# Peptides against a protein of PDB entry 5OK6: the designs that were tried, part 1

Scores and structures below are computed, not measured.

Target 1, 215 residues: chain A of PDB entry 5OK6
Amino acid sequence: ELPGLDSQWRQIENGESGRERPLRAGESWFLVEKHWYKQWEAYVQGGDQDSSTFPGCINNATLFQDEINWRLKEGLVEGEDYVLLPAAAWHYLVSWYGLEHGQPPIERKVIELPNIQKVEVYPVELLLVRHNDLGKSHTVQFSHTDSIGLVLRTARERFLVEPQEDTRLWAKNSEGSLDRLYDTHITVLDAALETGQLIIMETRKKDGTWPSAQL
Unless a header shows other numbers, all headers, positions and changes below count from the first letter of the chain.
Peptide ipSAE was made for these designs. It is ipSAE averaged over its two directions, with the distance scale d0 held at 1.0 Angstrom where the peptide's residues are scored. Compare it between designs on one protein only; published cut-offs may not apply.
A fold fails the geometry check if it doesn't show the stated peptide or something in it is severely misdrawn.

## One batch from the design tools (peptide; made by RFdiffusion4, then SolubleMPNN; aimed at target 1 H131 P211; its pose is not in this set)

Design b1_p18_3_s2
Fold by OpenDDE base, seed 2:
Structure b1_p18_3_s2 (fold): chain B 215 residues (1-215), chain A 18 residues (1-18)
Amino acid sequence: as target 1 above (215 residues)
Amino acid sequence: SAEDAAFAAALAAAAAAA
């Protein structure tokens, strides 16, 4: 049921529990296309439920670059292209107005950076490969705040590496060079890893030597 | 293995080209 217009405004825009509430690491927030949100604002501020300013169902179509994988367009800007809402506010709007049929919600997580919390709209997608099969990649999503150790563990799991097998990571740079990821305690952000970057998992040989050290 | 050697060679080549 659609509540009163003033109630909608207070619920969604409330600084303590709504759009302006503080970010907390690990929480889910949702993107709402800016034009729709502005239309909603006009509707609820107008004070007339029968107004022609009714926003209709939420439609984030313009935020997506495709409707197959539902990838976001690159370079979207908060406040210009979309508004961020906490989960509770998002669910209220969806319950009141609906979401465009077949369109998934755009859910993102709050991450903790050294001096700020932010909603991670664009997490990092890495291409994981084995050193002996460079042509077969597995795309895996990581937060910028995830450790290189997590990337390595994820690679080991994806490739079904046995616990007794020793592995390490290399990152392929845009210029084609390979950098050894020595420190597994630094983050994806600290290592400056980027979406689409190839990450090579090297497995130690049975004789105790590394493939990369053969030459 | 041949694949191991290929990786090592690719690594060396990449390092030299950087």
Scores: peptide ipSAE 0.312, ipTM 0.856, DockQ to the pose 0.402
OpenDDE base, seeds 1, 3, 4, 5: peptide ipSAE 0.269, 0.274, 0.304, 0.274; ipTM 0.824, 0.826, 0.849, 0.823

Design b1_p18_3_s4
Fold by OpenDDE base, seed 1:
Structure b1_p18_3_s4 (fold): chain B 215 residues (1-215), chain A 18 residues (1-18)
Amino acid sequence: as target 1 above (215 residues)
Amino acid sequence: SAEDAAFKAALEAAAAAA
């Protein structure tokens, strides 16, 4: 049975544990489709649990571009398309109203940017390839706050590079040219890497030389 | 380096064809 309407409102909207609580890096937050949330607000503010304003189960269908990979539509805006809730609040709503059958939760992480915390709704999806096999890509998600070093390590792991082998990264830029990612300590954000961008891992030869122009 | 430039050019060409 649903809690009292005032209790629901306090639980979801209170400043300590609710929607307006401070963001903390590493925490999970969840997206709720805006229209559903507004319907819920109207319901709990109405004061009648038997009201026709009952929101029904959470349905985020309009936020997804597909129901196969459950990728978000591009260009969604907080406060317009969705509301962000902390994990506790999300789980309460799901327990009270349910989630549309077969639909996954939209979980995102709080990241630390310079002087601000933000829920990273759109992590960066990079296409990782080897210099000698550009046709085989691994799509991997990274935070904007992840280092280029992590991207490199991830590429090495995906391609099963031996620890003794040296590797380096190249990024295909918007002009179609390649930029070498020299500094592995900067972030994905600092390197201005974007979703869908091709990242090429070059592997040093066993003779200690880097690959020549063979492609 | 010169080696980097040559490799870059080759990779750019290959990436453009992909």
Scores: peptide ipSAE 0.173, ipTM 0.807, DockQ to the pose 0.135
OpenDDE base, seeds 2, 3, 4, 5: peptide ipSAE 0.059, 0.037, 0.039, 0.036; ipTM 0.741, 0.705, 0.662, 0.685; seeds 2, 4 fail the geometry check

## One batch from the design tools (peptide; made by RFdiffusion4, then SolubleMPNN; aimed at target 1 Q214; its pose is not in this set)

Design b1_p22_2_s2
Fold by OpenDDE base, seed 1:
Structure b1_p22_2_s2 (fold): chain B 215 residues (1-215), chain A 22 residues (1-22)
Amino acid sequence: as target 1 above (215 residues)
Amino acid sequence: SAEDEAFRAELEAIQAAAAAAR
């Protein structure tokens, strides 16, 4: 059952959990396709609950690159392609209008960057490989705020590296060469890692030497 | 090992490709 139009407007736009709510690190926000949202705005501002401006169920189809993996299209822009809503507001809209059948919500997390909070719409997907099996990659998603240490730990876990084994990372850089990721305390952002970038985990040999030798 | 050699070869190949692209 739909609440009153004015109530809807207040809850979504100006409520405690409205669109203008301050971003808080770790919280979930959701993308709503801009045209649907604008239609909703027109509907609730129109004052007639039975008007032809009824937005129907939420449909984010135009935001997706495909309906198999439900990846977002590249280059989407907030305010132009989509609107961000906090979880409570999103759930209100879904409860009121529904979500297109089979379509997943587009949930994203607020991350803390230096001096700024933002919804991380595009986290980084890295291709993790082992030095001795370059043909088998594991695609893993990371936040820009995740440390290289986390990337390394994740790689170790995915490749079932034993605790006693020493490992390090290489990244294929923009020039096409490999750079060592020496500092595990810097973030994915600091290391300028990008989606689709190849990350090689090198495992130290039992004799104490590295497969890469003096590289 | 063969895997180590393959890795080194890959590193060299990548480096060479990058150099050639300049």
Scores: peptide ipSAE 0.148, ipTM 0.726, DockQ to the pose 0.545
OpenDDE base, seeds 2, 3, 4, 5: peptide ipSAE 0.082, 0.068, 0.110, 0.126; ipTM 0.677, 0.667, 0.708, 0.719

## One batch from the design tools (peptide; aimed at target 1 N173 I200 Q214)

Design b1_p23_3_s4 (made by RFdiffusion4, then SolubleMPNN; its pose is not in this set)
Fold by OpenDDE base, seed 4:
Structure b1_p23_3_s4 (fold): chain B 215 residues (1-215), chain A 23 residues (1-23)
Amino acid sequence: as target 1 above (215 residues)
Amino acid sequence: SAAAAAAAAAAAAFEAWAAQQAA
């Protein structure tokens, strides 16, 4: 059952626990399509629960570029295309109005950047490959705040690399050049890695030499 | 640049290595 309209407004828009609450790193937030949210605002502000302004179920279809992988369209802007809600507020709206059948929630994490928190709407999808099999890739999502070390560990895990094997990473640039990722302590952001970028894991030879050293 | 040349050479080496492993 739907709560009272004023109660809905206070719960969702409350600056302490609702839409305007402070961001905290690691928390989940959810995207709501802007037009639906505006319709909801109009409904709850109208004061008539039986109003024709009833928003219906949440439908984020216009935010997705496809209904197969449920990837977001590029270039979406907060406040224009979508509204961000904390998990509690999102779950309330879903419980009250429902979510379009078969449509997944758009969950994103708050990340900590220098002097600011933000919801990472677009994490980085990297294509991980081995130097000796460039045609076989694993696509993995990373936060901009994840370390290169995590990328390397993830690559090793996906390719079932044994602990005794020594590996390192190269990033393929848009111009086709390869940059070695020397410092594994820097972040994906610091390394300027982007979605769709090819990351090559090089494995050291048994003779102790690197394949790339023969250049 | 020397860095660009080294990067291109590395890519070629990786491709050559991959071809050898597939054979």
Scores: peptide ipSAE 0.090, ipTM 0.664, DockQ to the pose 0.287
OpenDDE base, seeds 1, 2, 3, 5: peptide ipSAE 0.087, 0.090, 0.084, 0.082; ipTM 0.670, 0.669, 0.670, 0.665

Design b1_p23_7 (made by RFdiffusion4)
Amino acid sequence: AAAARAAAAAAFEAWAERQAAEA
Pose (drawn by RFdiffusion4):
Structure b1_p23_7 (pose): chain A 215 residues (1-215), chain P 23 residues (1-23)
Amino acid sequence: as target 1 above (215 residues)
Amino acid sequence: XXXXRXXXXXXFEAWAERQAAEA
């Protein structure tokens, strides 16, 4: 059952429960298509529960590239294309109005940057492959603030690399050559990695030599 | 510079084919 209009307004807009919730690293926020949010706003501010301004189910279809991979469209602007809600507000709105059938929520996380916290709407999507098959990829979203060491550990896990196997990483650049990702302590941002980039994990041979020594 | 970049990309493609064959 729907809460009253003022109750909905308080839950979604105010304090810890709503849009005014402070940004804390690691917390989840969700994207809501702006038109739907504005329609919900007009409805809850209108004083009439029976109004035709009732927004209906949340439908973020215009925010997705397609329904094959459900990727968020690039180039979206907060306040123009979408509004961010904290996880609780999103949960409440979905429980009240529903979410379009078959459509995934768009969940993003708050990250810490040198002097600010922000929701990372566009993390870096990396294609992780082993050197022996550059077409067999695990596509994984990493934060700009994740370390290269995390990228390596993730690639190892995704490919079930055994503990005794030694592995290291390369990145294929826009020129089609390889840049060695030497330092595991720096971040994806420091390494200037971009979405869609191919990250190659090579495995050391039993004799101690590396496949890349042949390049 | 363009020829060197093309050569480096070709070298990588040949290396990738060799590694696939060895696997």

Design b1_p23_7_s2 (made by RFdiffusion4, then SolubleMPNN; from b1_p23_7 with A1S R5K E17A R18A Q19A)
Fold by OpenDDE base, seed 4:
Structure b1_p23_7_s2 (fold): chain B 215 residues (1-215), chain A 23 residues (1-23)
Amino acid sequence: as target 1 above (215 residues)
Amino acid sequence: SAAAKAAAAAAFEAWAAAAAAEA
């Protein structure tokens, strides 16, 4: 059953627990399509539960570029295309109005940057490959705050690399150059890695030489 | 440097060629 309109407004827009609540690193937030949210605002502010302004079920279809992989469109802007809600507020709206059938929620994490928290709407999707099999990629999502060390560990896991095998990473730049990722303690952001970028895992040869030394 | 970029591009092509030969 739908709560009273004033109760809905207070619960979703409450500055302590609602849309305006402080961001906390690691918490989940959800995207809501802006036009739906504005329709909901108009409905709850109108004071008539039987109003023709009833928003219906949440439908984020316009935020997706495809209905197969459910990837977001590029260049979406907060406040223009979508609104961010904390998990509790999102779940309330879904329980009250429903979500379009078959459509996944758009869940994102709060990340900590040096001077600000933000919801990471666009995590980095990297194409992980081995130096000797560049045609077989594993697409893996990383936060900008994840370390290069995590990228390396993830690559080793995906390619079933044995613990005794020594490996290192290279990033392919848009210009076609390869940059070696020497420091594994820096972040994906610090390394300026981007979505769709090819990351090459090089494995040391049994003779102790690196394949790249012959290039 | 331009030389480093060229070397890296050549390296990628060499790895790609090696991968194609092993396939």
Scores: peptide ipSAE 0.102, ipTM 0.687, DockQ to the pose 0.546
OpenDDE base, seeds 1, 2, 3, 5: peptide ipSAE 0.091, 0.048, 0.051, 0.082; ipTM 0.682, 0.665, 0.670, 0.671

## One batch from the design tools (peptide; aimed at target 1 L134)

Design b1_p25_2 (made by RFdiffusion4)
Amino acid sequence: SLAEEQWAAVVAAEEAAAAAAEAAA
Pose (drawn by RFdiffusion4):
Structure b1_p25_2 (pose): chain A 215 residues (1-215), chain P 25 residues (1-25)
Amino acid sequence: as target 1 above (215 residues)
Amino acid sequence: SLAEEQWAAVVAAEEXXXXXXEAAA
């Protein structure tokens, strides 16, 4: 059952429960298509529960590239294309109005940057492959703030690399050549990695030689 | 790309070396 209009307003907009919730690293926020949010706002501020301004189910279809991979469209601007809600507010809105059938939520996380916290709406999507098959990829989203060491550990896990196997990473650049990702302590941002980039994990041979020594 | 060509060559060399080792066994 729907809460009253003022109750909905307080839950979604105010304090710890709503949009005013402070940004804390690691917390989840969700994207809501702006037109739907504005319609909900007009409804809850209108004083009439029976109004035709009732927004209906949340439908973020215009925010997605397609329904094959459900990727968020690039180039979206907060306040123009979408509004961010903390996880609780999103949960409440979905429980009240529903979410379009078959459509996934758009969940993003708060990250820490040198002097600010922000929701990372566009993390870096990397294609992780082993050197022996450059077409067999695990597509994984990493934060700009994740370390290259995390990228390596993730690639190892995704490919079930055994503990005794030694592995290291390369990145294929826009020129089609390879840049060695030497330092595992630096971040994806420091390494200037971009979405869609191919990250190649090579495995050391049993004799101690590396496949890349042949390049 | 150059990287794809080089990796295809490495994979082909590795397959040839494995086939030679099997024939010798």

Design b1_p25_2_s1 (made by RFdiffusion4, then SolubleMPNN; from b1_p25_2, 10 letters changed)
Fold by OpenDDE base, seed 2:
Structure b1_p25_2_s1 (fold): chain B 215 residues (1-215), chain A 25 residues (1-25)
Amino acid sequence: as target 1 above (215 residues)
Amino acid sequence: SEADRGLAAVREAEAAEAAAAAAAA
């Protein structure tokens, strides 16, 4: 059952779990399509539950570029295309109005950057490959705050590298040059890795030499 | 870079081996 309109407004906008609450690192936030949210605002501010301003179920269809992987469109802007809600507020709205059948929630995490906390709407999608099979990639999402060490571990796992095998990463630049990722403690952001970037895992030879060093 | 050449050469060598293996199969 829908709560009173004033109660809805207070819960979503002004509550402790409301839209304007401080971001906290690691928390889940959800995207809501802006037009739906504005329609909801108009509905609850109108004070008439029987009004023609009823927003219907949440429909984020316009935010998706595909219905297969449910990837977001590129270049979406907070406040223009979508509104961010904390998990509690999102779940309230879904419980009250429903979510369009078949659509997944658009869940994102709050990340902590040196001077700001933000919802990471666009994690970095890296193309992981082996040095010996550059044509076979694994696309994996990483946070900007994830370490290069995590990228390396993930690559090792995806390629079923044995624990005794030594590996290192190279990033392919837009210019086609390869930069070795020496420091595994820096973040994806610090390494300036970007979505769609090719990351090459080099495996050390049994003779103790690196493939890239012999050429 | 030297690294670029190294990784490219590794790729070419392995591609050649894979092609040879495919031709022998």
Scores: peptide ipSAE 0.033, ipTM 0.586, DockQ to the pose 0.304
OpenDDE base, seeds 1, 3, 4, 5: peptide ipSAE 0.032, 0.027, 0.028, 0.032; ipTM 0.623, 0.534, 0.544, 0.620; seed 3 fails the geometry check

Design b1_p25_2_s2 (made by RFdiffusion4, then SolubleMPNN; from b1_p25_2, 9 letters changed)
Fold by OpenDDE base, seed 2:
Structure b1_p25_2_s2 (fold): chain B 215 residues (1-215), chain A 25 residues (1-25)
Amino acid sequence: as target 1 above (215 residues)
Amino acid sequence: SEADAGLAAVAAAEAAAEAAARAAA
């Protein structure tokens, strides 16, 4: 059932539990397309439930690059293209107005960066490859807060590397140089890894030598 | 091959890192 307009406004915009609530690491937030949200604001602020300003179903279509992978368009800006709502507020709006048929919710996590919490709208997409088959990649998303160790484990899993095989990572830089990711405890952010970056997993040879050491 | 080029790049990176480590010591 659709609550009263003032109640909707208070529920969604309430600083304690609504849009303006503090970010907490690990929480889910959701993107709402800005024009829809503005239409909703106009509707609830108008004070007339029978108003022609009724926003209809939430429609985030303009935020998506494609309807296959439901990838977000690049360069979306909070407050311009979308608003962020905490899970509770999102679920209220969806319950009241519905979500456009077939569209997934755009759920994102709050991450903790040095001295700030942020909703990570764009996780880092890395291209994972093996040193001996650069033409076969696995694209995997990682948080900026994920460790290089997680990237390595993920690469091993995707390439079905046996537990006894020793592996290490190299990052290909934009200039074409490679940097070995020695410290697996640093984050993707600390390693300055970026979306689209090639990450090469080197596997140690059975003779105990590294392929890179023989060239 | 592309794989060989990749390995060469990895090898070059390793060598550069080793050289840098030696220079900093």
Scores: peptide ipSAE 0.028, ipTM 0.581, DockQ to the pose 0.130
OpenDDE base, seeds 1, 3, 4, 5: peptide ipSAE 0.028, 0.028, 0.025, 0.027; ipTM 0.591, 0.593, 0.628, 0.649

Design b1_p25_2_s4 (made by RFdiffusion4, then SolubleMPNN; from b1_p25_2, 7 letters changed)
Fold by OpenDDE base, seed 4:
Structure b1_p25_2_s4 (fold): chain B 215 residues (1-215), chain A 25 residues (1-25)
Amino acid sequence: as target 1 above (215 residues)
Amino acid sequence: SAADEGLAAVREAEEAAAAAALAAA
């Protein structure tokens, strides 16, 4: 059952637990399509529960570029294309209005950057490959705040690399050059890795040589 | 520093070699 309109407003639009609350690193926030949200605002502000301004179920269709992988469109802007709600507020809205059938929630994490918290709407999607099979990729999402070490560990896990095998990473640049990711302690952001970038995991040969050192 | 320059040069050479080697793999 739908709560009273004023109650809905207070649950969603407040500075303590709602849309206006401070971001906290590690918390989940959810995207809501802007037009739907504005319709909801109009509905709850109108004071008439039977108003024709009833927003219906949450529909984020316009935020997705595809319905297969449910990737977001590029270039979406907070406040223009979507609003961000903390998990509690999102779950309230979903419980009250429902979510369009088949659509997944658009969950994102708050990340800590130097001097700012932000909801990471666009995590970095990397294409992980092995040096000896560039045609078989694992697409994995990483936070900009994730370390290169995590990328390496993830690659090792995805490719079932044995613990005794030595591995290292190369980032392929758009021009075709390779940058070796020497420092595994820096972040994805610091390494300037980008979505869609090919990351090559090189495995050391049994003879102790590296494939990249041999023409 | 000279050491930094030396390291950079080594890395550049390694990366160039890697690009050739891994592209052929």
Scores: peptide ipSAE 0.278, ipTM 0.832, DockQ to the pose 0.039
OpenDDE base, seeds 1, 2, 3, 5: peptide ipSAE 0.239, 0.222, 0.024, 0.031; ipTM 0.811, 0.803, 0.539, 0.611

## One batch from the design tools (peptide; made by RFdiffusion4, then SolubleMPNN; aimed at target 1 E175; its pose is not in this set)

Design b1_p27_1_s3
Fold by OpenDDE base, seed 5:
Structure b1_p27_1_s3 (fold): chain B 215 residues (1-215), chain A 27 residues (1-27)
Amino acid sequence: as target 1 above (215 residues)
Amino acid sequence: AAAAAAAAAQRALAEQQAFREALALEE
């Protein structure tokens, strides 16, 4: 059931629990298509519940590049293409208006960057491979705030590497050469890793030498 | 012992070469 228009506005737009509330690391926020949100604003500001400005169900179709994997289009901009709502506000809107049939919510996490909190709309998708089988990749999403150590651990897990095996990472750069990821404590952001980038896990040989020696 | 060491070294070189070749194919 739809609450009063003024109550809807207060519930969604308030600075303490609504759209304008402070971001906190680890919290879930949701994307709402901008045109729908603007129509909702016009509807609730109009004061007529029976107005022709009724927004209908939330439809984020224009934000998706496909309806199979429900991946976002590239290059979407906050405030132009979508707005961000905290979980509570999102759930209110969904309960009041519904979500388009079959569409998943677009949930994203708040991450902590140096001196700023941000909703990470586009996590980094890396192509993980082994040095001896570059043709078999595992695509894995990472936060920009994830450590290279986490990338390495994830690669080890995906490739079923035994605990006693020694491994390290290389990134294929834009020039086609390999950059070794020496420091596992830096973040994906600090390492400047990008979506679609090939990350090679090298496993140390039983003789104690590295396959990359003399490359 | 010398033969085993030589075989190990040859294997190591072969694996290095394979890695270089694999990288060249991806460039």
Scores: peptide ipSAE 0.128, ipTM 0.698, DockQ to the pose 0.031
OpenDDE base, seeds 1, 2, 3, 4: peptide ipSAE 0.088, 0.058, 0.121, 0.076; ipTM 0.614, 0.604, 0.673, 0.592

Design b1_p27_6_s3
Fold by OpenDDE base, seed 5:
Structure b1_p27_6_s3 (fold): chain B 215 residues (1-215), chain A 27 residues (1-27)
Amino acid sequence: as target 1 above (215 residues)
Amino acid sequence: MSARELAAEEEERRRREREERERRERE
């Protein structure tokens, strides 16, 4: 059941728990297509529940590149293409208006950057490969705030590397050369890793030598 | 996206939120 229009506005737009609330690291926020949201604003501000300005169900279709993988289009801009809502506000809107059939919510996490919080709309998608099989990649999403150590652990898990096996990472740079990721404590952001970048996991040989040392 | 780009985008978001709040306080 739809609550009163004033109640809807207060619940969604308030500065304490709604759209304008401060970001907190680790929280989930959701994208809402801008035109739908503006239609909703017009509806609730109009004061007539029977108005022709009724927004209908939430439809984020224009934000998606495809309806198979539900990837976002590149270059979307907050305030122009979408608005961000905290989880509670999103769930209220979905409960009131519904979400387009079969369409997943666009959930994103708040990340902590130096002296600023941000909703990470575009996490980094890395192509993980083994040094001995560059043709078989695993695409994995990481936060910019994730450590290189997490990338390495994830690669080890995906490739079923035994605990006793020693591994290290290389990133293929824009020039096509390989940069060694020496420090596993730095973040994906600090390492300047980008979406679509090839990350090569090298496994130490049984003789104690590294495959790359023979090149 | 660099740290600077991420920070700039968030600062722009915060600016818009402030402007929107100030607008509503005047209505």
Scores: peptide ipSAE 0.024, ipTM 0.581, DockQ to the pose 0.024
OpenDDE base, seeds 1, 2, 3, 4: peptide ipSAE 0.024, 0.011, 0.020, 0.013; ipTM 0.498, 0.355, 0.534, 0.364

Design b1_p27_6_s4
Fold by OpenDDE base, seed 5:
Structure b1_p27_6_s4 (fold): chain B 215 residues (1-215), chain A 27 residues (1-27)
Amino acid sequence: as target 1 above (215 residues)
Amino acid sequence: LSASERAARAAAEAEAAARRAAAEAAA
């Protein structure tokens, strides 16, 4: 049974626990398609539970680029295409109205940047490759707040690099040249890495030389 | 403003208010 309309409004639009509550790093928030949310607002504000404005189940179909990987469309904008809700509010709405059959929730994490906390709707998808086999890429998602060190460790793991092997990263820039990622302590954001960018892992030769030094 | 921006602003304002209150209490 649905809670009273006023109760629904108070639970979801609350400044302490609802849509407008402060962001906290590491917390999960969920995307709700904007038209559905507006329909819900109209329904609960209308005061008639039997109204034709009943929103039905949550349907985020228009937010997805594909129904295979459930990737979001590019260029979605908060407040225009979707609304962000904290986990508790999301779970309330799902429990009350349901989620469209087969659709996964669109869960995102709050990240902390130097001057702002935000929900990271679009993590960075990097194409990881080895220097000796540029044709075999592994797409891996990273937060903008992840370190280059994490990218390197992830690349080493994906390519089954032995602990004794020394590795380093290069990023292919927009001009087609390679930029060395020297500092592994900076973030993906600080390194200005972008989705679709090729990241090349170079492995040191047994003779102690780097492959790139012979170019 | 996005919900994220509003939430961030609210948090910043709350922190600023807390700092001001602490400063006033120390004065």
Scores: peptide ipSAE 0.033, ipTM 0.476, DockQ to the pose 0.015
OpenDDE base, seeds 1, 2, 3, 4: peptide ipSAE 0.022, 0.007, 0.028, 0.019; ipTM 0.474, 0.349, 0.557, 0.577; seed 4 fails the geometry check

## One batch from the design tools (peptide; made by RFdiffusion4, then SolubleMPNN; aimed at target 1 N132 P211; its pose is not in this set)

Design b1_p28_1_s1
Fold by OpenDDE base, seed 5:
Structure b1_p28_1_s1 (fold): chain B 215 residues (1-215), chain A 28 residues (1-28)
Amino acid sequence: as target 1 above (215 residues)
Amino acid sequence: MEEERRRREEEERRRAEIERRLAENSAA
């Protein structure tokens, strides 16, 4: 059974635990399609639980580019295409109205940027490859705030690199050449890495030389 | 040295564009 309309409004729209609460790094927020949310607002503000303005199940279909990988469309804008809700508010709405059958929640994390907290709607998806097998990629998602060191460690793990093996990263740039990722302490953002970018893990040869000529 | 400078400037421009998109694509 649905809570009272005023209670629903207070749970979702409040500034402490609802839509307007401050962002905190590491917390989960969820995307809700804007038209559904506006329909919900109209419903709860109307004061009639039996109103024809009942929003039905949450349906984020218009936010997805595909129903296979459930990737978001590019260029979505907060306040225009979707609203962001903290986990508690999202779970309330799902419990009250349901989520469209088969659709996953669109969960995103708050990240800490130099001067602001933001919900990272578009994490970076990198294509990780080995220098000796450029055709076999592993797509891995990273935060813009993740270090290049984490990218390297993740690549080593995915390719089952032994601890004693020495490795380094290259990024394929827009000109088609390779840029060496020398500093592993900078972030994915600092390195200006983007979704779909090829990241090549080079493994040092047993003779101590680098196979960079094979890249 | 000049090519390296150009590369760094291009990287900075790309970073700034990414930061702009991050700021616009989510609430603060």
Scores: peptide ipSAE 0.300, ipTM 0.819, DockQ to the pose 0.027
OpenDDE base, seeds 1, 2, 3, 4: peptide ipSAE 0.284, 0.289, 0.276, 0.257; ipTM 0.813, 0.818, 0.813, 0.801; seed 3 fails the geometry check

